# Peptides against a protein of PDB entry 1EMU, part 66

Target 1, 132 residues: chain A of PDB entry 1EMU
Amino acid sequence: PPYLKWAESLHSLLDDQDGISLFRTFLKQEGCADLLDFWFACTGFRKLEPCDSNEEKRLKLARAIYRKYILDNNGIVSRQTKPATKSFIKGCIMKQLIDPAMFDQAQTEIQATMEENTYPSFLKSDIYLEYT

## One batch from the design tools (peptide; made by RFdiffusion4, then SolubleMPNN)

Design b2_p19_4_s2 (from b2_p19_4, 8 letters changed)
Fold by OpenDDE base, seed 4:
Structure b2_p19_4_s2 (fold): chain B 132 residues (1-132), chain A 19 residues (1-19)
Amino acid sequence: as target 1 above (132 residues)
Amino acid sequence: MEDKEDEELIKEAIELGES
């Protein structure tokens, strides 16, 4: 069943809508749902193919992600991303150089945080275990 | 106003990322 795949890899969990739902519920209880939301926001951002028609929207979205997750020093995403990574993103925003990959490093760092901390904890949680 | 727009954009991005 899918829940066994979820225990094999984080990607398997994040590729399953039921898995995402349960994991998000867990993260909300832990006060760190922003990790998952940021991860998916980055994926969504990268999926937007740059073109003349969506240039302004992509810039606005990049700014939104930056302001919510990177600039907010009180946020868990900001605390779990490297200063150099945050500075790079800031630079992209200030220069209005909005490459689809501009959040890749930050996404990788947040993914590592989930892999090392919240994902293992989720697999030990009542939420997951009761589902199995 | 800006915050509202930001939240909507992020919401759309999250949904797109999960699709």
Scores: peptide ipSAE 0.798, ipTM 0.948, DockQ to the pose 0.974
Fold by OpenDDE base, seed 2:
Structure b2_p19_4_s2 (fold): chain B 132 residues (1-132), chain A 19 residues (1-19)
Amino acid sequence: as target 1 above (132 residues)
Amino acid sequence: MEDKEDEELIKEAIELGES
């Protein structure tokens, strides 16, 4: 069953709607759901192909992600991203250079945070174990 | 007002990322 694959890799967990739902519930209880939301927001942002018709919307979205997760020094995403990474993102926003990959490094760092902490804890959680 | 717009944009992006 899929839940066995979830235990093999975070990628498998995040590629399954049921897995996402359970993991998000767990993260909310831990007060760190922003890690997952940011990760998916970055993926969604990257999926938006730049064109004349969506330029303004892409800029607004990039600014929104920046303001919510990067600029907030009290947020878990900000605390778990490197200063150089945050500075790079800020630079992109200020210069209005909105490349689809501008959040890639931040997403990677947040993914590593999940891999090292919340993902292993999830696999030991009552939420996951009761599902199995 | 801007906060509401930001939240909607992020919500859309999350949904797109999960799809």
Scores: peptide ipSAE 0.799, ipTM 0.949, DockQ to the pose 0.980
Fold by OpenDDE base, seed 3:
Structure b2_p19_4_s2 (fold): chain B 132 residues (1-132), chain A 19 residues (1-19)
Amino acid sequence: as target 1 above (132 residues)
Amino acid sequence: MEDKEDEELIKEAIELGES
């Protein structure tokens, strides 16, 4: 069943709507749902194909992600991303160079944070175990 | 309202990312 695949890889968990729902519930209880929201926001941003008609929207979205998750030094995403990564993103925003991959490194670092901490804890949580 | 627009854009991006 899907819940067994979730225990084999984080990718399997994040590729399943039920898995996402349970994991988000867990992260909210732990006060770190921003990790998952940022991860998916980055994926959504990357899916937007650059073109003349959506240039303004893509810039606004990049700025929104930056302001909410990167600029806030007290936020969990900011604390779990490297200074060089945050500086690169800031540079892209200031220069208005919004390549679809501009958040890739930050997303990778947040993914590593989840892999090291919250994902293993989720697999030991009552939420996951009661679902199985 | 920049904050309201930001939250809506992020929400849409999250939903797109999950799809």
Scores: peptide ipSAE 0.797, ipTM 0.948, DockQ to the pose 0.955
Fold by OpenDDE base, seed 5:
Structure b2_p19_4_s2 (fold): chain B 132 residues (1-132), chain A 19 residues (1-19)
Amino acid sequence: as target 1 above (132 residues)
Amino acid sequence: MEDKEDEELIKEAIELGES
C-alpha cells in the first residue's frame, strides 16, 4: 500500500495526496507547515514557464514567495536556508531576473531539513502510525 | 492588499506544485 512507500522516501510521500494531507497536518501541529508550503510553492513556481503573457504574474509570485518565506528572519524557512541562498534570491528579485530555477537551491535546503528532521518524526508520529 | 494578493498567489502556486 502507498503508506509503505511513504516510509521508503519523502518523494513518495509528497507524490501522494493522502500522504501530503497527513504530513501537512503533522507539520501544522509542529509549527513548521511553512516548510512544506514553501517546497510546493517553489515547485509550482518552476512549473510556470516564462512567456510574454505571464511575466508580470511570475514576478509578483516570486516577490510573494520572497516576502513570506525568505525575508522574514523569524520564519522557519528563513532560518533553514543559507545566507548566500537568501542573498541570491534577493538579488534576483531586485534585478527582476525571474528564472524558473531561482528557488531551486532554497528548495533543496528546505528538502534536506525535512529529510533530516520532520520527515523521520512524521514516520514515528501517531498520525502516521494510526493510518497504517 | 499586497498581503492578500501575495497569499492568493502563493496558494495558487502550492496547488500547482501539488498537482
Scores: peptide ipSAE 0.799, ipTM 0.949, DockQ to the pose 0.978

Design b2_p19_4_s3 (from b2_p19_4, 5 letters changed)
Fold by OpenDDE base, seed 5:
Structure b2_p19_4_s3 (fold): chain B 132 residues (1-132), chain A 19 residues (1-19)
Amino acid sequence: as target 1 above (132 residues)
Amino acid sequence: SEDEEDEKLIKEAIELGKS
């Protein structure tokens, strides 16, 4: 069943809508749902191919992600991303150089955080275990 | 408001990321 695959890899968990829902619920209880939200926001952002018609919207989205997750020094995403990574993102925003991959490094760092901490904890959580 | 717009954009991005 899918829940067994979830235990095999974070990728499998995040590729399953039910898995995502349960994991997010767990993260919310842990006060760190922003990790997952940011991760998916980055993926969504990257999926937006730059063109003249969506340039302004992409910039607005990039700014929104930056302001919510990177600029907030009290946020878990900010705390789990390296200063150089955050600085790079800031630079992109300031220069209005909005490459689809501008959040990739930050996403990678947040993914590592989840892999090492929240994901293993999720697999030991009542939420997951009761689902199985 | 700007904050509302930001939240909307982020939510849309999240949903797109999940798709």
Scores: peptide ipSAE 0.817, ipTM 0.967, DockQ to the pose 0.972
Fold by OpenDDE base, seed 3:
Structure b2_p19_4_s3 (fold): chain B 132 residues (1-132), chain A 19 residues (1-19)
Amino acid sequence: as target 1 above (132 residues)
Amino acid sequence: SEDEEDEKLIKEAIELGKS
């Protein structure tokens, strides 16, 4: 069943809508749902291929992600991303150089945080164990 | 407001990321 694959890799968990829902519920209880929301927001942003018709929307989205997750020094995403990574993103926003990959490093760092802490804890949680 | 628009855009991006 899918829940066994979830225990084998975070990737498998995040490729399953039921897995995502359970994991987010767990993260919300732990006060760190922003980790997952940011991760998916970055993926969604990267999926938007640059073109004349969506340039303004892509810029607005990049700014929104920056303001919510990077600029907020008290937020968990900001605390779990390196200063150089945040500075790079700020630079892209200020210069309006909105490359589809501009959040890739931050997403990687947040993924590592989940891999090292919240994902293992989820697999030991009542939410996951009761589902199995 | 700008905050409301930000939240809307982020939610749309999240859903796109899950697709």
Scores: peptide ipSAE 0.816, ipTM 0.966, DockQ to the pose 0.971
Fold by OpenDDE base, seed 2:
Structure b2_p19_4_s3 (fold): chain B 132 residues (1-132), chain A 19 residues (1-19)
Amino acid sequence: as target 1 above (132 residues)
Amino acid sequence: SEDEEDEKLIKEAIELGKS
């Protein structure tokens, strides 16, 4: 069953809508749902290929992600991303150079945070174990 | 408001990321 694959890798968990739902529920209870939301927001952003018709929207979205997750020093995403990574993103926003990959490093760092902490805890949680 | 627009855009991006 899919839940066994979820225990094999975080990627398998994040590729499954049911897995995502359970994991987010767990993260929300732990007060760190922003980790997962940011991760998916970055993926969604990267999927928006630059073109004349979506340039303004892409800029607005980049600014929104920056303001919510990077600029907020009290947020878990900000605390779990490196200063150089945050500075790079800020630079992109200030220069209005909105490359599809501009959040890739931040996404990688947040993914590592989940891999090392919340994902293992999820697999030990009542939420996951009761689902199995 | 700007905050409301930001939240809307982020939610849309999240859903796109899950697809």
Scores: peptide ipSAE 0.817, ipTM 0.967, DockQ to the pose 0.980
Fold by OpenDDE base, seed 4:
Structure b2_p19_4_s3 (fold): chain B 132 residues (1-132), chain A 19 residues (1-19)
Amino acid sequence: as target 1 above (132 residues)
Amino acid sequence: SEDEEDEKLIKEAIELGKS
């Protein structure tokens, strides 16, 4: 069953709508749902190919992600991303150079945080174990 | 408000990311 695949890799968990839902519920209880939301927001942003019709919207979205997750020094995403990574993103926003890959490094760092901490904890949680 | 617009955009991006 799918829940067994979730225990094999974070990728398998995040590729399953039920897995995502349970994992987010767990993260919310732990006060760190922003990690997962940011991760998916970055993926969504990267999927938007630059073109004349979506240029303004892409800029607005990049700014929104920056303001919510990167600029907030007290936020968990900000605390789990390196200063150089945050500085690079800020530079992109200020210069309005909105490359689809501009959040890739930050997403990688947040993914590592989940891999090392919250994902293993999720697999030991009542939420996951009761689902199995 | 600006905050409301930001939240809307982020939610849309999250859903797109999951697809």
Scores: peptide ipSAE 0.817, ipTM 0.967, DockQ to the pose 0.985

Design b2_p19_4_s4 (from b2_p19_4, 6 letters changed)
Fold by OpenDDE base, seed 3:
Structure b2_p19_4_s4 (fold): chain B 132 residues (1-132), chain A 19 residues (1-19)
Amino acid sequence: as target 1 above (132 residues)
Amino acid sequence: MEDEEDEKLIEEAIELGKS
C-alpha cells in the first residue's frame, strides 16, 4: 500500500496527496509546516514558464516567496537555508532576474532538512502509525 | 494590499507544485 512506499522515500510521500496531507498535519503540530509549503511553492514557481504574459505575476510570486520565507530571519525556512543561498535569492529579487531555477538551491536545502529531521520523525509519529 | 496578494500567489503556487 502507499503508506509503505512513504516509508521508503520522501519522494514517494510527497507524490501522494494523502501522504502530503498527513505529513503537513504532522509538521503543523511541530510548528514547521512552512518547510513543506515552501518546498511546494518553489516547485510551483519553477513550473511557470517565463513569457511576456506572466512576467509580472512571476515577479510578484518570487517577491512573495522571498518576503514570507527568506526575509524573515526568525522563520524556520530562513534558519534552515544558508546565508549565501538567501543572498543569491535577494540579489535575484533586487535585480529582477527571476529565472525559474532561482529557488532550486534553497529548495534542496529545505529538502535536506526534512530528510534529516522531520521526515524520520513523521514515520515514528502517532499520525503515521495510526494511519497504518 | 500586498500581504493579501502575496498569500494568494503563494497558495496558488503550492497547489500548482502539488499537481
Scores: peptide ipSAE 0.789, ipTM 0.946, DockQ to the pose 0.961
Fold by OpenDDE base, seed 2:
Structure b2_p19_4_s4 (fold): chain B 132 residues (1-132), chain A 19 residues (1-19)
Amino acid sequence: as target 1 above (132 residues)
Amino acid sequence: MEDEEDEKLIEEAIELGKS
């Protein structure tokens, strides 16, 4: 069953809607759902192909992600991203240079945080174990 | 109001990221 694959890799967990739901529930209990939300927001942002018709929307979205997760120094995403990474993103926003890959490094760092901490804890959680 | 727009945009991006 899929839940066995979830234990093999975070990638498998995040590729399954049921897995995502359970993992997010767990993260909410841990006060760190923003890690997962940010990760998916970055993926969604990257999927938006730049064009004349969506330029303004892409800029607004980039600014929204920046303001919610990067600028907030009290947020878990901000605390788990490197200063240089945050500075780079800020620079992109200020210069209005909105490349689809501008959040890639931040996403990678947040993914590493999940891999090292919350993902292993999830696999030991009552939420996951009761599902199996 | 801008906060509301930001939240909507992020939610849309999250959904797109999951698709």
Scores: peptide ipSAE 0.790, ipTM 0.946, DockQ to the pose 0.987
Fold by OpenDDE base, seed 5:
Structure b2_p19_4_s4 (fold): chain B 132 residues (1-132), chain A 19 residues (1-19)
Amino acid sequence: as target 1 above (132 residues)
Amino acid sequence: MEDEEDEKLIEEAIELGKS
């Protein structure tokens, strides 16, 4: 069943709508749902291929992600991303150079945080164990 | 107003990321 695959890799968990829902519920209880939301927001952003018709939309979205997750020094995403990574993103926003990959490094760092901390804890949680 | 628009954009991006 899918829940066994969830225990084998974070990728398998995040590729399953039921898995995502359970994991996010767990993260909310831990006060760190922003980790997962940011991760998916970055993926969604990257899926938007740049073109003349969506340039303004992509800029607005990049700014929104930056303001919510990177600019707030008290936020968990900001605390779990490297200063150089945040500085790079700020630079892209200020220069209005909105490359689809501009959040890739930040997403990687947040993914590592989940892999090392919240994902293992989720697999030991009552939420996951009661689902199995 | 900016905050509200930001939240909507992020929500749309999240859903797109899940698809």
Scores: peptide ipSAE 0.790, ipTM 0.946, DockQ to the pose 0.985
Fold by OpenDDE base, seed 4:
Structure b2_p19_4_s4 (fold): chain B 132 residues (1-132), chain A 19 residues (1-19)
Amino acid sequence: as target 1 above (132 residues)
Amino acid sequence: MEDEEDEKLIEEAIELGKS
């Protein structure tokens, strides 16, 4: 069943809508839902192919992600990303150089945080275990 | 106003990321 695949890798969990829902519920209880939201926001951002018609929207989205997750020093995403990574993103925003990959390093760092901390904890949680 | 627009954009991006 799918829940066994979820325990094999984080990617398997994040490829399943039910898995995502359960994991997010767990993260909300831990005050860490922003980790997952940011991860998916970065993926969504990267999926937007740059072109003349969506340039303004991509810039607005990049600014939104930056303001919500990177600029907020009280946020868990900001605390779990390296200063150099945040500075790079800030630079992209200030220069309005909005490359599809501009959040890749931050996404990688947040993914590592989930892999090393919240994902293992989820697999030991009542939420997951009761589902099995 | 700006915060509301930001939140909407992020929510759309999240859903796109899940697709």
Scores: peptide ipSAE 0.790, ipTM 0.946, DockQ to the pose 0.984

Design b2_p19_5_s1 (from b2_p19_5, 8 letters changed)
Fold by OpenDDE base, seed 5:
Structure b2_p19_5_s1 (fold): chain B 132 residues (1-132), chain A 19 residues (1-19)
Amino acid sequence: as target 1 above (132 residues)
Amino acid sequence: DEEEEELLEELIEEEIASV
């Protein structure tokens, strides 16, 4: 069943609607749902190909991601991303150089945080175990 | 601002829904 695949890899968990739902619920209880939301925001942003018609929208999205997750020093995403990574993102925003991959390093760091902490905890949680 | 927040929420929602 799918829930067994979720225990094999975080990738499998994040590639399943039910898995995402349960994991997000768990993260909300832990006060760190922003980790997952940021991860999906980065993925979605990277998929937006730059063109003349969506330049303003992409800039607004980049600014939104930056302001919500990177600039907020009290946020878990900000605490789990390296200063150099945050500085790079800030630079992109200030220069209005909005490359689709500008959040890749931050996403990698947040993914590592989930792999090392919240994902293992999820597999031990009542939410997951009761589902099995 | 509010528009940026709405765009972000839509982006996340659409990405999750696409899985």
Scores: peptide ipSAE 0.789, ipTM 0.964, DockQ to the pose 0.941
Fold by OpenDDE base, seed 1:
Structure b2_p19_5_s1 (fold): chain B 132 residues (1-132), chain A 19 residues (1-19)
Amino acid sequence: as target 1 above (132 residues)
Amino acid sequence: DEEEEELLEELIEEEIASV
C-alpha cells in the first residue's frame, strides 16, 4: 500500500496526494508547515519558463516567496537556510534577475531539514500510525 | 502585498494539485 512507500522515502510521500495531505497536517501541528509550502513554491516557480508575457508575474512570485519565507527572520524557512543562500536570493530580487533556478539551493536546504527532522517525526506520529 | 500573496498561494495549491 502507498503508506508503506511513504516510509521508504520522502520523495514517495511528496508524490502522493494523501501523503502530502497527512504530512502537511502533521507539519501544521508542529508549527512548521512553511517548510513544505516553500518546497512546493520553489518547485512550481522553477517550472515557469521565462517569457515576455510572464516576466511581471514571475517577478511578483519571486518577491512573494522572498518576502514570506526568506525575509521573515522568525520563520522556520529563514532559520533553516544558510546566510549565503539568502543573500544570493536577495541579490537576484534586487537586480531583478529572476532565473527559474534561483531558489534551488534554498529548496535543497529545506528538503534536507525535512529529511533530518520533520519527516522522521511524521513516521512516528499518531497521524501516520493511525492511518496505517 | 495582497496580490503577491494570492499569486503565491495559487502557485502552491496548483503544484500540490498536480501531484
Scores: peptide ipSAE 0.788, ipTM 0.964, DockQ to the pose 0.918
Fold by OpenDDE base, seed 3:
Structure b2_p19_5_s1 (fold): chain B 132 residues (1-132), chain A 19 residues (1-19)
Amino acid sequence: as target 1 above (132 residues)
Amino acid sequence: DEEEEELLEELIEEEIASV
C-alpha cells in the first residue's frame, strides 16, 4: 500500500495526495508547515517559464516567497536556510534577476531539514501509525 | 502585499493539486 512507500522515501510521500495531507497536518501540529509550503512554492516557481508576458507575475511571486519565508527571521524556513543562500535570494530580488532556479539551493536545504527531522518524526507519529 | 500573497497561495495550491 502507498503508506509503505511513504516510509521508503520522502519523495514517495510528497508524490501522494493522501501522504501530503497527513504530513502537512503533522507539520501544522509541530508549527512547521511552512517547510512543506515553501518546498512546493519553490517547485511551482521553477516550473514557470520566463517570458515577456509572465515577467511581472514571476517577480511578484519571487517577492512573495522571499518576504514570507526568507525575510522573516523568526520563521522556520529562514532559520533552516544558510545565510549565504538567503543573501543570494535577496540579491536576485533586489537586482530583479528572477531565474527559475533562484530558490533551488534554499529548497535543497529545506528538503534536507525535512529528511533529517520532521520526516522521520512523522513516521513515528500517531497520525501516521494510526493510518497504517 | 495582498496580491503577492494571493499569487503565492495559488501557486502552492496548484502545485499540490497537480500531484
Scores: peptide ipSAE 0.787, ipTM 0.963, DockQ to the pose 0.943; fails the geometry check
Fold by OpenDDE base, seed 4:
Structure b2_p19_5_s1 (fold): chain B 132 residues (1-132), chain A 19 residues (1-19)
Amino acid sequence: as target 1 above (132 residues)
Amino acid sequence: DEEEEELLEELIEEEIASV
């Protein structure tokens, strides 16, 4: 069953609608749903190919991601990303150099945070165990 | 900025829905 695959890798969990739903519920209870939302935001952002027609939208999205997750020093994403990574993103925003990959390093760091902390905790949670 | 927040929410929802 799918829930067994979820225990094998975070990738399997995030490739399943039910898995995402349960994991997000767990993260909300832990006050760290922003980790997952940021991860998906980065993935979605990277898929947007730069062109003249979407330049303004991409800039707005980049600014939104930056303001919500990176600039907020009290946020979990900000706390779990390295200063150099945040500085790079800030520089991109200030210079309006919006490369599709500008959030890749931050996404990698947040993914590592989930792998090391919240994902293992989820597999030990009542939410997951009751589902099995 | 409300527009930026809405764009962000839409981006996340669309990406999750695409799974």
Scores: peptide ipSAE 0.789, ipTM 0.964, DockQ to the pose 0.940

Design b2_p19_5_s2 (from b2_p19_5, 7 letters changed)
Fold by OpenDDE base, seed 3:
Structure b2_p19_5_s2 (fold): chain B 132 residues (1-132), chain A 19 residues (1-19)
Amino acid sequence: as target 1 above (132 residues)
Amino acid sequence: DEEEEKLLEELIQEEIDSV
């Protein structure tokens, strides 16, 4: 069943609607839902191909991601990303150089945080265990 | 701002819905 695949990899968990729902519920209880939201935001942003018609929208999205997750020093995403990574993103925003991959390093760092902490904890949680 | 926040929420929801 799918829940067994979720225990094999974080990728499997995030490739399942039910898995995402349960994991997000768990993260909300832990005050860490921004980790997952940021991860999906980065994925969605990277998929947007730069063109004249979406330049303004891409800039607005990049700024929104930056302001909500990177600039907020009290946020979990900010606390779990390296200073150099945050500085690079800030530079891109200030220079208005909005490359589709500009959040890749930050997403990698947040994914590592989930892999090392929240994902293992989820597999030990009542939410997951009661589902199985 | 409010528009940027709305765009961000839509982006996240679209990605989750696409799974």
Scores: peptide ipSAE 0.791, ipTM 0.964, DockQ to the pose 0.943
Fold by OpenDDE base, seed 1:
Structure b2_p19_5_s2 (fold): chain B 132 residues (1-132), chain A 19 residues (1-19)
Amino acid sequence: as target 1 above (132 residues)
Amino acid sequence: DEEEEKLLEELIQEEIDSV
């Protein structure tokens, strides 16, 4: 069953609607749902190919991601991203150089945070175990 | 701002829904 695959990798968990739902619920209880939301935001952003028609939208989205997750010093995403990574993103925003991959390093760091902490905890949680 | 926040929420939801 799918829940067994979820225990094999975070990727499998995040490639399943039910898995995402349960994991997000768990993260909310832990006060760190922003980790997952940021991860999906980065993925979605990267998929937006730059063109004349979406330039303004992409800039707005980049600014939104930056303001909500990177600039917020009290946020878990900000605390779990390296200063150099945050500085790079800030630079992109200030220069309006909005490359689809501009959040890749930050996403990698947040993914590592989930892999090391929240994902293992999820697999030991009542939410997951009761689902199985 | 509100518009940026809405765009962000939509982006996240669309990505999750696409899974």
Scores: peptide ipSAE 0.792, ipTM 0.964, DockQ to the pose 0.922
Fold by OpenDDE base, seed 5:
Structure b2_p19_5_s2 (fold): chain B 132 residues (1-132), chain A 19 residues (1-19)
Amino acid sequence: as target 1 above (132 residues)
Amino acid sequence: DEEEEKLLEELIQEEIDSV
């Protein structure tokens, strides 16, 4: 069953609607749902190909991601991303140089955080165990 | 910014829904 695959890899968990739902619920209870939301935001953002018609929208989205997750020093995403990574993103925003991959490094760092901390904890959680 | 926040929420939801 899918829940067994979830225990094998975070990728499998995030490639399943039920898995995402349970994991997000768990993260909310732990006060760190922003990790997953940021991860999906980065993925969605990267898929937006730059063109004249969506330039303003992409800039607004980039600014939104930056302000909500990177600029907030009290946020878990900010605390789990390296200063150089945050500085790079800030630079992109200030220069209005909005490359689709501008959040890739931050996403990688947040993914590592989930892999090392919240994902293992989820597999030990009542939410997951009761589902099995 | 409220507009930016809305765009962000939509982006996240669309990505999750696409799985």
Scores: peptide ipSAE 0.794, ipTM 0.965, DockQ to the pose 0.937
Fold by OpenDDE base, seed 4:
Structure b2_p19_5_s2 (fold): chain B 132 residues (1-132), chain A 19 residues (1-19)
Amino acid sequence: as target 1 above (132 residues)
Amino acid sequence: DEEEEKLLEELIQEEIDSV
C-alpha cells in the first residue's frame, strides 16, 4: 500500500496526495507547515521559465516567497536556512535578478530539515500510525 | 502585499494539486 512507500522516502510521501495531506496536517500541529509550503513554492517557482510576459509575475512571486519565509526571522524556514543562503536570496530580490534557481539552495536546506526532523517524527506520529 | 500573497498561495496550491 502507498503508506509503506511513504516510509521508504520523503519523495514518495510528497508524490502522493494523501501523503501530502497527512504530512501537512502533522506539520500544522507541530507549527511548521511552512517547511512544506516553502518547499512546494520553490518547486513551482523554478518551473516558471523567464520571459517578458511573466517577468512581473515572477518578481512578485519571488518577493512573496522572500517576505513570507526568508525575511521573517521568527519563521521556521528562516531559522532553518543558512545566513549566506538568505543573504543570497535577499541580494537577488534587491537587484531584481530573478533566476529560476534562486531558491534552490534554500529548498535543499529545508528539505534536509524535513528529512532529519519532521519526516521521521511524522512516521512515528499517531496520524501516520493510525492510518496504517 | 495582498496580491503577492495571493500569487504565492496559488503557486503552492497548483503545485500540490499537480502531484
Scores: peptide ipSAE 0.792, ipTM 0.964, DockQ to the pose 0.940

